# Peptides against a protein of PDB entry 6A30, part 118

Target 1, 150 residues: chain A of PDB entry 6A30
Amino acid sequence: AQDADNVLQPIMDLLDSNLTLFAKICEKTVLKRVLKELWKLVMNTMERTIVLPPLTDQTMIGTLLRKHGKGLEKGRVKLPSHSDGTQMIFNAAKELGQLSKLKDHMVREEAKSLTPKQCAVVELALDTIKQYFHAGGVGLKKTFLEKSPD

## One batch from the design tools (peptide; made by RFdiffusion4, then SolubleMPNN)

Design b2_p26_5_s2 (from b2_p26_5, 9 letters changed)
Fold by OpenDDE base, seed 4:
Structure b2_p26_5_s2 (fold): chain B 150 residues (1-150), chain A 26 residues (1-26)
Amino acid sequence: as target 1 above (150 residues)
Amino acid sequence: SILDYARKMAEAFNAPEFPKEVEKTL
Protein backbone atom coordinates (compact mmCIF):
# COMPACT_ATOMS: atom_id res chain seq x y z
CA ALA B 1 0.00 0.00 0.00
CA GLN B 2 2.60 2.59 1.00
CA ASP B 3 4.74 1.82 -2.03
CA ALA B 4 1.73 2.20 -4.26
CA ASP B 5 0.93 5.52 -2.63
CA ASN B 6 4.46 6.70 -3.26
CA VAL B 7 4.07 5.90 -6.94
CA LEU B 8 0.57 7.32 -7.16
CA GLN B 9 0.98 10.54 -5.22
CA PRO B 10 2.94 12.45 -7.87
CA ILE B 11 0.52 11.25 -10.51
CA MET B 12 -2.47 12.19 -8.41
CA ASP B 13 -1.03 15.61 -7.71
CA LEU B 14 -0.70 16.23 -11.41
CA LEU B 15 -4.13 14.87 -12.11
CA ASP B 16 -5.74 16.84 -9.30
CA SER B 17 -4.33 20.09 -10.54
CA ASN B 18 -5.63 19.58 -14.03
CA LEU B 19 -8.61 17.26 -14.04
CA THR B 20 -10.66 19.23 -11.56
CA LEU B 21 -10.40 22.20 -13.86
CA PHE B 22 -11.03 20.13 -16.94
CA ALA B 23 -14.07 18.49 -15.38
CA LYS B 24 -15.59 21.90 -14.76
CA ILE B 25 -14.93 23.45 -18.12
CA CYS B 26 -14.87 20.59 -20.60
CA GLU B 27 -17.68 19.22 -22.60
CA LYS B 28 -18.04 15.50 -21.88
CA THR B 29 -16.49 14.30 -25.13
CA VAL B 30 -13.53 16.63 -24.81
CA LEU B 31 -13.02 15.55 -21.24
CA LYS B 32 -12.94 11.92 -22.28
CA ARG B 33 -10.35 12.68 -24.92
CA VAL B 34 -8.19 14.49 -22.39
CA LEU B 35 -8.56 11.61 -19.97
CA LYS B 36 -7.47 9.15 -22.64
CA GLU B 37 -4.32 11.11 -23.31
CA LEU B 38 -3.62 11.50 -19.62
CA TRP B 39 -4.14 7.77 -19.20
CA LYS B 40 -1.50 7.09 -21.81
CA LEU B 41 0.86 9.51 -20.16
CA VAL B 42 0.30 7.96 -16.76
CA MET B 43 0.82 4.45 -18.08
CA ASN B 44 4.01 5.43 -19.84
CA THR B 45 5.29 7.27 -16.81
CA MET B 46 4.47 4.40 -14.51
CA GLU B 47 6.10 1.91 -16.82
CA ARG B 48 9.27 3.97 -16.82
CA THR B 49 9.22 4.43 -13.09
CA ILE B 50 8.78 0.77 -12.31
CA VAL B 51 11.29 -0.46 -14.84
CA LEU B 52 13.87 2.13 -13.88
CA PRO B 53 15.99 1.71 -10.74
CA PRO B 54 14.24 2.66 -7.44
CA LEU B 55 16.61 5.56 -6.83
CA THR B 56 15.00 7.54 -9.58
CA ASP B 57 11.39 6.67 -8.80
CA GLN B 58 10.16 9.79 -7.06
CA THR B 59 12.38 12.09 -9.03
CA MET B 60 11.64 10.58 -12.41
CA ILE B 61 7.87 10.48 -12.03
CA GLY B 62 8.10 13.98 -10.75
CA THR B 63 10.47 15.02 -13.50
CA LEU B 64 8.57 13.35 -16.31
CA LEU B 65 5.31 14.68 -15.00
CA ARG B 66 6.87 18.08 -14.36
CA LYS B 67 8.52 18.22 -17.75
CA HIS B 68 5.19 17.63 -19.32
CA GLY B 69 3.15 19.33 -16.59
CA LYS B 70 5.13 22.58 -16.70
CA GLY B 71 3.41 23.23 -19.96
CA LEU B 72 0.08 23.06 -18.14
CA GLU B 73 1.02 25.11 -15.05
CA LYS B 74 1.54 28.19 -17.14
CA GLY B 75 -2.14 28.08 -17.84
CA ARG B 76 -3.62 29.49 -14.70
CA VAL B 77 -5.67 31.11 -17.37
CA LYS B 78 -8.84 32.88 -16.37
CA LEU B 79 -11.78 30.60 -17.05
CA PRO B 80 -11.92 31.23 -20.75
CA SER B 81 -15.22 31.11 -22.50
CA HIS B 82 -16.42 27.54 -22.89
CA SER B 83 -15.12 27.55 -26.46
CA ASP B 84 -11.69 28.85 -25.54
CA GLY B 85 -11.39 26.38 -22.71
CA THR B 86 -12.33 23.51 -24.97
CA GLN B 87 -9.71 24.53 -27.49
CA MET B 88 -7.05 24.85 -24.85
CA ILE B 89 -7.89 21.45 -23.48
CA PHE B 90 -7.89 19.99 -26.94
CA ASN B 91 -4.44 21.39 -27.47
CA ALA B 92 -3.29 19.99 -24.16
CA ALA B 93 -4.71 16.61 -25.12
CA LYS B 94 -2.87 16.79 -28.41
CA GLU B 95 0.39 17.50 -26.65
CA LEU B 96 -0.20 14.61 -24.31
CA GLY B 97 -0.96 12.40 -27.27
CA GLN B 98 2.51 13.01 -28.60
CA LEU B 99 3.89 11.46 -25.45
CA SER B 100 2.43 8.11 -26.45
CA LYS B 101 5.14 7.98 -29.08
CA LEU B 102 7.68 7.87 -26.30
CA LYS B 103 6.50 4.35 -25.53
CA ASP B 104 8.23 3.13 -28.64
CA HIS B 105 11.51 4.41 -27.29
CA MET B 106 11.00 2.67 -23.97
CA VAL B 107 10.54 -0.79 -25.44
CA ARG B 108 14.18 -0.73 -26.44
CA GLU B 109 15.38 -0.80 -22.89
CA GLU B 110 15.90 -4.31 -21.62
CA ALA B 111 12.57 -5.46 -20.24
CA LYS B 112 13.69 -5.80 -16.65
CA SER B 113 11.62 -8.45 -14.99
CA LEU B 114 9.60 -6.95 -12.18
CA THR B 115 9.87 -8.57 -8.79
CA PRO B 116 6.65 -9.98 -7.34
CA LYS B 117 6.52 -7.01 -4.99
CA GLN B 118 6.86 -4.56 -7.82
CA CYS B 119 4.15 -6.39 -9.73
CA ALA B 120 1.81 -6.15 -6.76
CA VAL B 121 2.50 -2.44 -6.42
CA VAL B 122 1.87 -1.93 -10.11
CA GLU B 123 -1.38 -3.84 -9.98
CA LEU B 124 -2.64 -1.86 -7.04
CA ALA B 125 -1.56 1.38 -8.64
CA LEU B 126 -3.23 0.43 -11.90
CA ASP B 127 -6.49 -0.44 -10.19
CA THR B 128 -6.50 2.86 -8.36
CA ILE B 129 -5.69 4.80 -11.50
CA LYS B 130 -8.39 2.97 -13.42
CA GLN B 131 -10.92 3.96 -10.80
CA TYR B 132 -9.67 7.50 -10.97
CA PHE B 133 -10.00 7.71 -14.73
CA HIS B 134 -13.39 6.05 -14.61
CA ALA B 135 -14.50 8.77 -12.21
CA GLY B 136 -17.77 7.14 -11.26
CA GLY B 137 -18.77 6.63 -14.86
CA VAL B 138 -18.26 10.16 -16.12
CA GLY B 139 -14.69 9.53 -17.16
CA LEU B 140 -13.31 6.69 -19.23
CA LYS B 141 -15.16 3.43 -19.60
CA LYS B 142 -13.81 0.52 -17.61
CA THR B 143 -13.62 -1.54 -20.77
CA PHE B 144 -11.37 1.03 -22.38
CA LEU B 145 -9.08 1.13 -19.38
CA GLU B 146 -8.84 -2.64 -19.23
CA LYS B 147 -8.20 -3.07 -22.93
CA SER B 148 -5.79 -0.19 -23.25
CA PRO B 149 -2.56 -1.31 -24.91
CA ASP B 150 -0.67 1.00 -22.61
CA SER A 1 -4.41 11.08 0.33
CA ILE A 2 -5.92 9.15 -2.53
CA LEU A 3 -9.25 9.30 -0.72
CA ASP A 4 -9.08 13.05 -0.41
CA TYR A 5 -8.34 13.19 -4.06
CA ALA A 6 -11.25 10.90 -4.79
CA ARG A 7 -13.52 13.23 -2.84
CA LYS A 8 -12.39 16.18 -4.89
CA MET A 9 -12.96 14.23 -8.04
CA ALA A 10 -16.38 13.16 -6.83
CA GLU A 11 -17.30 16.80 -6.50
CA ALA A 12 -15.84 17.71 -9.85
CA PHE A 13 -17.59 14.89 -11.67
CA ASN A 14 -20.75 14.84 -9.57
CA ALA A 15 -19.98 11.22 -8.76
CA PRO A 16 -20.60 10.62 -5.06
CA GLU A 17 -19.97 6.90 -5.47
CA PHE A 18 -16.42 7.46 -6.64
CA PRO A 19 -14.71 7.72 -3.24
CA LYS A 20 -16.40 4.50 -2.18
CA GLU A 21 -15.12 2.67 -5.22
CA VAL A 22 -11.62 3.96 -4.58
CA GLU A 23 -11.84 2.89 -0.97
CA LYS A 24 -12.70 -0.65 -2.05
CA THR A 25 -9.61 -0.72 -4.22
CA LEU A 26 -7.27 0.36 -1.40
Scores: peptide ipSAE 0.024, ipTM 0.507, DockQ to the pose 0.666; fails the geometry check
Fold by OpenDDE base, seed 5:
Structure b2_p26_5_s2 (fold): chain B 150 residues (1-150), chain A 26 residues (1-26)
Amino acid sequence: as target 1 above (150 residues)
Amino acid sequence: SILDYARKMAEAFNAPEFPKEVEKTL
């Protein structure tokens, strides 16, 4: 549990800081697109956290998420017109999506088997993320998040 | 293996890109 929380907390902090605002100002279709891009980002981040040594990854992820999160905070001051706001949010989501390109800077590791502990951490993390992205039905559909049994 | 687990997650979360990205990093 604590290890899962340590992995998730930086991601959840970023998501909580931004998605609440996006949910308020975005049209439903735009919000869904943003959520899908963030979902991909989170999955890629989790992938990297599992494949690479945990210690180096948390610091890198935290630094990257904070760098992009601060850029979004600066956008908080002037809500331009509703149309301009939607475009800004889309651009912010696109910038977050570009974090997936950090893959090119990661050290290639040999294929490892996940330990039972790592599996439990990932499962707990994924359940939490799924709940977050579903957001009581206002977010992504459960069928998108749960295509098959866990 | 990490790839087998990634495939399971991909199925569970409708994320077909996930195992492909894992494979590229291995």
Scores: peptide ipSAE 0.018, ipTM 0.358, DockQ to the pose 0.031
Fold by OpenDDE base, seed 3:
Structure b2_p26_5_s2 (fold): chain B 150 residues (1-150), chain A 26 residues (1-26)
Amino acid sequence: as target 1 above (150 residues)
Amino acid sequence: SILDYARKMAEAFNAPEFPKEVEKTL
């Protein structure tokens, strides 16, 4: 449990900063699309965090997530005009794109098989994240989360 | 905590059952 919380906390902090805002400003169809992209990002980030040596990646992911999270905190929640909402989505998409580009720099070093302990932590983390994105049925469908190739 | 986040999500999505489902998974 504690190890899973340590892996999840940086991800949850990122999601907390963004999802509340997106839920308020996005239409339902746009929100679902944003949630799908965030799901892919979270899955890719978690896979990398667990497969790569814990020390360098927690710092890099934490720094990347924190660098992107701090950029949103300074924006005084002025009710975004329609233009500001589009720019926030664009910035979020740009941030997601930068995290996707980090995919190209994270050299697939040797796919070392996860230890049984690491597998158990991953499974618990995945179940928790799936519940989070499902959000009691108002978020992403369970079938989508389970069939996601990510 | 994850439960605090689940509570915020429940409020944002009007899904009061969501924190209980997360608690069962933890």
Scores: peptide ipSAE 0.023, ipTM 0.510, DockQ to the pose 0.604; fails the geometry check
Fold by OpenDDE base, seed 2:
Structure b2_p26_5_s2 (fold): chain B 150 residues (1-150), chain A 26 residues (1-26)
Amino acid sequence: as target 1 above (150 residues)
Amino acid sequence: SILDYARKMAEAFNAPEFPKEVEKTL
């Protein structure tokens, strides 16, 4: 549990900041599309975080998330005007796009076989993330999350 | 904690059952 929490914490910090904003600003259909892209991003980030040696990835994810999270001001979310909401979505999409590009630049470290402990952490992390993206039935469908090739 | 994030997400999505589901998977 604690190891899974340590892996999930950086991801959840990112998701907390972004999904709370998206849930408030986005229409339901737009939110579902954003959630699908975030799901892919999270799955790709987890694959790297668990397969890569622990020390470099927490710092890199933390640095990436801090660089992106510092731009999301802790400011009292005044209900953004429609224009402000669109700009925030655009900025968030740009940030997600930069994370996706980072995927292309992060060298596919050799597919090291996961240890049984790493597999257990991955399974717990995946179950938690599936619940998070399902969001009590208002997010992504369980069938989509289970059949996702990511 | 993951539960704190689940609570925030539950509020954002108006899904009060969500933290309970997450708690069962932890």
Scores: peptide ipSAE 0.024, ipTM 0.511, DockQ to the pose 0.644; fails the geometry check

Design b2_p26_5_s3 (from b2_p26_5, 11 letters changed)
Fold by OpenDDE base, seed 5:
Structure b2_p26_5_s3 (fold): chain B 150 residues (1-150), chain A 26 residues (1-26)
Amino acid sequence: as target 1 above (150 residues)
Amino acid sequence: SILDYAKKLSKAWNAPEFPKEIAETL
């Protein structure tokens, strides 16, 4: 439970911060594209967080998320004009791009065989994330989520 | 809790409620 919570919380925070906004401002086709890119990011992040020692990755993901989360505290929900929405998507895509560069700095330490406990946590995390991205059929298709390199 | 957070997200996206089994294994 606690270990799964520690792995999932940063991912869920990332998803909440981005997807809730995108669901409101994006057309369905654009939203699906964003969801696909976020799915890839989440899968890559999970793969690394699981393959790398759990302690170092949480701090990096947390630090990256904290650096970008500080900008949203100014609670004036000005409905972004269509131009503002596009810029927000661009900024979010840029942030996601920076997360992908963090990939290159994570030394592929030899994938230590996951303990049965870690495997169970990963499976649960994957199922939770798949359900979230599927969103009762509004989000990504189950077939797409299942074909992702597990 | 992450479960409460996941439930909030699920509701926001009109996603099905997280199965209780996931909640119990987390």
Scores: peptide ipSAE 0.019, ipTM 0.529, DockQ to the pose 0.413; fails the geometry check
Fold by OpenDDE base, seed 4:
Structure b2_p26_5_s3 (fold): chain B 150 residues (1-150), chain A 26 residues (1-26)
Amino acid sequence: as target 1 above (150 residues)
Amino acid sequence: SILDYAKKLSKAWNAPEFPKEIAETL
């Protein structure tokens, strides 16, 4: 539980800040597209977090994800007019673009074999995230989530 | 807890309640 919490907490903080906003402002089709991009980001972040040494990179990823998540907190979500929604989507897309650049800062350490404990944490984290992104059928299709690179 | 976040998020997009089984394994 605690190790899974340490891995998932930064991801959940990111998802909470962004998806709550997107769910409010996006049409269903736009939301699905945003979810696909977030899924790719989450999977890439998890893959790197797991492959990279757990202690230093969890703090860095957590700090980076928190720094990017805190940037969104300053916008009091007033019920946006239709024009405000487009600007919020644009700002959110820009933030997601900045999160994708986080990929370039993560040093390609050689693919280290996961310990059994790390594998168990990853499996639990993946199941939780898959359920989250599936969102009872209103989110991403299970088939899409299962085809994502492990 | 992660479960609280998952529940909060699930609620935000009208997803069904996060399965209790996952909550117990976390």
Scores: peptide ipSAE 0.020, ipTM 0.512, DockQ to the pose 0.486; fails the geometry check
Fold by OpenDDE base, seed 3:
Structure b2_p26_5_s3 (fold): chain B 150 residues (1-150), chain A 26 residues (1-26)
Amino acid sequence: as target 1 above (150 residues)
Amino acid sequence: SILDYAKKLSKAWNAPEFPKEIAETL
């Protein structure tokens, strides 16, 4: 449905920009940890985007995600030295941390109960994202994705 | 489309093809 596409597209754009880079740079253990943090971020972002009125948050999330995505494009893919990879992970973690601080601002507005339509869009979006992060078993375990405080 | 994007990501992760059933439900 067009509504699910509108919610998922900004999230997918963020995931593409970050995961393609991390998959190339990170060892399997580091990548798995990055995926777990990205999963938490995506889940928190979706929860907020759907609970808060769509217009202001799509723009803020889209702007935050685009502002961070554009910063990554300008880095000439020089094979990052081991130090550069660590700095990129640190910067990504810092950006994720800034998005987490946005949590404290958004949690204060009254969580209105989702309408049945909003719930259906959330469920569809969550299922799609869970399947993406599971990636046929090479990504995150289903048990981890299901234990996330949905 | 989100489907094309999901396919691209699936390929980048060496994951199996994104299920067609999800694309039809979105």
Scores: peptide ipSAE 0.019, ipTM 0.509, DockQ to the pose 0.463; fails the geometry check
Fold by OpenDDE base, seed 1:
Structure b2_p26_5_s3 (fold): chain B 150 residues (1-150), chain A 26 residues (1-26)
Amino acid sequence: as target 1 above (150 residues)
Amino acid sequence: SILDYAKKLSKAWNAPEFPKEIAETL
C-alpha cells in the first residue's frame, strides 16, 4: 500500500492537474489522444520513479509539478471563453512537453534491474493505472494498455 | 490519499469507482 502510494501519488498529481482540465475542454477524440500521451508519460515516469531511489524522484517530480501547479489560483470560475480553454490546452501541452524532455534526460541512466519488491510495486501500480485509464471502457482500450511496455 | 484522488478522477471521467481491492492493497 504505502510503497504503491509513493509511486502513484506523483503520477496521480500529474493526472489530476491535466486530465480534469482536458476532459472539460477537449473533444472526445482529442481527449483520447491526450490520454494516450499521458499514458506514455505515466509509464515512463513510473519506470523511473521505481528504478530510482524513492526519495529523490518523488521530490523532483513533486517539486516540478508543485512549481508549475502553484498557478492554479482559485480564480473566479469565469466561464472559460473559447480563447481561455485553448490557452489552457496549450499550457498543459507545454508542461507535458517539458516532462517529456525530462524523460529524455533521465533515460540515459542505465536502468537498474528492479528488486523483487520493486517489481511487485510496479505490477500493482501498473494494474491500478491500467484500470484507471480504461475507466470501465470509456477511457483507453484495454488492448492499447496491454501493448504498453511492461 | 491515492484513494481520494482515484475517486475524484473516476468521478471526473465518469468512470466506475476505483476497484476497492486495489484501494485496499495501496
Scores: peptide ipSAE 0.019, ipTM 0.526, DockQ to the pose 0.457; fails the geometry check

Design b2_p26_5_s4 (from b2_p26_5, 10 letters changed)
Fold by OpenDDE base, seed 2:
Structure b2_p26_5_s4 (fold): chain B 150 residues (1-150), chain A 26 residues (1-26)
Amino acid sequence: as target 1 above (150 residues)
Amino acid sequence: SILDYARKLAKAFNAPEFPKEIEKTL
C-alpha cells in the first residue's frame, strides 16, 4: 500500500487537479474522450516509470506534474465561461502533449527485470488507476480499461 | 493520500461509492 501510494501520488496529484476541473466543465462525451487520452498518457508514463530506474523518474515526473499542477491551481474557480473551459481544456491538452513529448525524450534505459516487489506495486498501481478512471461507473468502462493495449 | 484524491474525484463525479472501491484496492 505505502509503496503504491508513493508511486501513484505524483500521478494522482495531476489527475486530481485535472479531472476535478474536467468533471466540472466538460460535457459527458467530452469528458470520456479526455479520460481516454489521460488513460493512455498515464499508462505510458507508468510503463516508463516502471521500466526506468525508480529514483530519477519519480522526481522528474513529480517535478513535471508539479509544475503543471501548480499552473492549474492558481486559477480562481470562477465558473469558467464556456470560453474559459475550452481554454482550460486546451491548456491541459497542451500539458498532456508535453508529457507525451517527454516520453519521446526519456531515454529507454535498459529494461531491468522488475523485482517481485516492484511487480506487486505495479499491479496494485494499475488496479488503482483502473478504478480511478472507472470513477464509480461514471468514467471509463472496465472492459475498455482491461482491453486497452497500453 | 491517494484516498483523499479519490474522494475529491468521487465528489466531482458525484460517485460517492468510488472511494470504497479504491480503499479495497490500496
Scores: peptide ipSAE 0.055, ipTM 0.532, DockQ to the pose 0.730
Fold by OpenDDE base, seed 5:
Structure b2_p26_5_s4 (fold): chain B 150 residues (1-150), chain A 26 residues (1-26)
Amino acid sequence: as target 1 above (150 residues)
Amino acid sequence: SILDYARKLAKAFNAPEFPKEIEKTL
């Protein structure tokens, strides 16, 4: 659905840049940990995106990206040496850890009841994200994704 | 598109199968 694509596109853009890098650099065990943290982030972002009006969502995701993007100046992505890759993973993990603290500062506005259309978009988006993180069996286990509180 | 992204992911993870379920759901 076009509405689900519009909701997911900002998340997918974020994930595309990072996961391609992580898939190349990370060992399988590290990658699974990164995927679990990204799953939590995506679920939290969706929960917020669904509860908040669509117009503010691009700005918040853009602000989150821009706050993290100020450290990525225009420099040629030199393939970081193994040492640089470890530092990038550490920095990314540190940033993800700080994003978990941001959860405490975002006032849960009272969950306005989603319209039936919004619920359908959310369900489709959640299913798509679950499939994404499963990644044909190389990502997170389907059972783990299903046990995640929706 | 989500489909293009799914293809990129499948390639990045060296997944043996394209996520056909995503294509059916979208």
Scores: peptide ipSAE 0.042, ipTM 0.515, DockQ to the pose 0.663; fails the geometry check
Fold by OpenDDE base, seed 3:
Structure b2_p26_5_s4 (fold): chain B 150 residues (1-150), chain A 26 residues (1-26)
Amino acid sequence: as target 1 above (150 residues)
Amino acid sequence: SILDYARKLAKAFNAPEFPKEIEKTL
């Protein structure tokens, strides 16, 4: 539990800052689309975190997630005009795109097989994230989460 | 905590019940 919580905390901090805002401003269809993109981002980030050495990745992911999360905090919650909501989605998409470009810089270092302990922590973390995105059936469908490349 | 966040999400989505499955996995 504690090790999984330590791995999940940076991701949850990012999600907490963004999802509450998106839930308020987005229509249900738009929100589901945003959640799907965030799910892909989380899965890609976790996959990369597992392949790279633990210490550098937590700092780098934490720094990347924090750098992107802090950009949203400075926006005084003015009631987003329709234009402001679109701009926030655009900025979030741009940030997601920048995180995707990080894919090109994360050189596939040698796929070292995870230890059984690391696998167990990752599986627990993935299950927790899946439950989080499912949100009791109001979020993403379980079938979508299971079909995502694990 | 992750549980506090799960509660916030459930509230944000107007979910009637706290996702008890998350509590079991932690």
Scores: peptide ipSAE 0.040, ipTM 0.514, DockQ to the pose 0.586; fails the geometry check
Fold by OpenDDE base, seed 1:
Structure b2_p26_5_s4 (fold): chain B 150 residues (1-150), chain A 26 residues (1-26)
Amino acid sequence: as target 1 above (150 residues)
Amino acid sequence: SILDYARKLAKAFNAPEFPKEIEKTL
């Protein structure tokens, strides 16, 4: 699974700081909405990372997420009040939703067919991500994850 | 590792059990 780990690790490192915070602050319904938007973002990011050469994608993912992550300073973000946290999460979900729409602008250029090896790596990575977002049953429903197009 | 990260997230989400399928897939 080393190739899948190489694809997932940059995404997971990015998600770590934000998801841990969101899990603590969010009500269950808000968290599910955020996770749905994050799922879309991860799928889009993974699609790009596998289809595009490694060099351009790390920079692009890092830049896209750094641009939107500027509100999440590396600092020990004091748990905002429940109301403030909900608004921050709503804003983050909105930003993630906008990033998902950016797919329509970027995918137009290079629908490159994946090699069989790349397909196998993608399948393994997708299975791992699906289980990750399911989070032992407290995250997204399996039925939602399976219906989400790869 | 991704497994450690997944475990951390499961804990953060108050998941009753760590997804064994992740460990199997990785």
Scores: peptide ipSAE 0.052, ipTM 0.537, DockQ to the pose 0.601; fails the geometry check

Design b2_p26_6_s1 (from b2_p26_6, 12 letters changed)
Fold by OpenDDE base, seed 1:
Structure b2_p26_6_s1 (fold): chain B 150 residues (1-150), chain A 26 residues (1-26)
Amino acid sequence: as target 1 above (150 residues)
Amino acid sequence: SASQQRIEKLTEELKKAREEKEEEER
């Protein structure tokens, strides 16, 4: 449990601030679309982290996610007028697009077989992140989360 | 767990943000 929490903390630190902001500024349909793209990104990142390097690179996911999150800090949160919401969605889409390009820069280290302990931590982490994205029914539907390629 | 507490906190924040938005649209 503690190991799964330690793996998820850097991801949740990034997502908590961004999702809270997007929930305030985005329409329900836009928020759901953003959540779906973030879910895909998180799943792809976890898959690569699990399949490729040993769990020691928790700092790399957190650092990669944090390096892209730093672009959002400097904006004094003026309640955006309807026009500023579009710019924030564009910036968020640009950040998501840059995170998608991270696909090409993660040097494919050799896929190491997970130990049974690592598998159990990953399963717990996946269940926890599914609950996170479901957000008590406010976020993504369970049916969408379960259809994701695990 | 710390993760469960964060899920609960996020759930409440997202719920509140949605309620505030639905009130502004009325």
Scores: peptide ipSAE 0.269, ipTM 0.776, DockQ to the pose 0.805
Fold by OpenDDE base, seed 3:
Structure b2_p26_6_s1 (fold): chain B 150 residues (1-150), chain A 26 residues (1-26)
Amino acid sequence: as target 1 above (150 residues)
Amino acid sequence: SASQQRIEKLTEELKKAREEKEEEER
């Protein structure tokens, strides 16, 4: 449990303030879309960190963020033309690029298969982060989180 | 756990933010 909390702490620190801000400024449909994109980003980051620890260099997360950031731009969500909201989402996505530091918490060891202990920590961390994105029913639906490839 | 407490806190904050917005839209 404590090891999973230590892994999740940096992610939660990054997301808490941004999600609270987005909840205030975004329409319900826009907020849901933002949450879905953030969920995909977190899942892809965790997957790559677990499967390909050496390749999670700053360049790969930058490329992932750039691909997902472009996906957020191409989603013709007519946010009302307040330039400030889109820039805040972009800045938050850029800050989420610092999730590369999660590599130092999860996979400082060689490209070896996860130990049974590491697998148990990752499983607990995944369950906890699903609860985080569900946010007591205010966030994403459980059915969406469960259908996401882990 | 510390993470569970943070989830509960975030849930309340997001709920409050939604309620405030629904009040402003009325």
Scores: peptide ipSAE 0.301, ipTM 0.800, DockQ to the pose 0.802
Fold by OpenDDE base, seed 5:
Structure b2_p26_6_s1 (fold): chain B 150 residues (1-150), chain A 26 residues (1-26)
Amino acid sequence: as target 1 above (150 residues)
Amino acid sequence: SASQQRIEKLTEELKKAREEKEEEER
């Protein structure tokens, strides 16, 4: 449990501020689309981090996500006018697009077989992140999260 | 766990943000 929490902390730190902002500025259908793209991004990032190096470096996921998440200044977001909301969605889509490009540069090293302990931590981390993206029913549907390739 | 507490916090924040938006649209 603690190991899974430690793996997820950097991801949650990035997503908490972003998701809270998007919830304020995005219409419900737009928010769902953003959540789906973020889910795909997180899954792809986790897959690569699991496949490439031993799970010991929690800093890699956080660093990969932080390198691309820097566009969201912690500033007191004034409630954006309708025009500002559109620009924020565009900026978020641009950031997601940049994260997708990082996908192409990460060489798939041969999938190192995870130890049974590492598998258990990953499974628990995946279950926890599914709950995070479900957000008590406000976020993504469970059926969508379950259909995502694990 | 710390992650579960963060999930609960996020859930409440997202719920609140949605409610505030639905109130502003009225």
Scores: peptide ipSAE 0.292, ipTM 0.791, DockQ to the pose 0.800
Fold by OpenDDE base, seed 2:
Structure b2_p26_6_s1 (fold): chain B 150 residues (1-150), chain A 26 residues (1-26)
Amino acid sequence: as target 1 above (150 residues)
Amino acid sequence: SASQQRIEKLTEELKKAREEKEEEER
């Protein structure tokens, strides 16, 4: 449990400020879309951290964020005309792109077969992050979180 | 756990932010 908390702490630190901001500025529908994209990003980052060796991915997360960020721009989410909100989402997504540094914190364990202990920590971390994104029912639906390929 | 406490805190903050926004839209 404590190991999972330690792994999640940096993620939560990054997400807490951003999610709180998004909750204040975004409409319910926009917030839900943002949460879905953040969830995908977190899951992909965790998956890559578990599956892929450390070297290649600073560029890939940045590229994925840039690709998804451009996709978010092309999604005609008429964010209300405050230019600032979209830019804040983009900046927050860019800060979340620094999840590469979080990857470095999680990747500190060698790309070897996860020990049973490491597997248990990852499972607990995944369950905890699902609860985090569910946010007592204010966030994402459980059904959406459960459909994410583990 | 520390993570659970953060989840609870976030839940409260998100709930409050939503309620505040729904009140402002009225």
Scores: peptide ipSAE 0.301, ipTM 0.798, DockQ to the pose 0.787

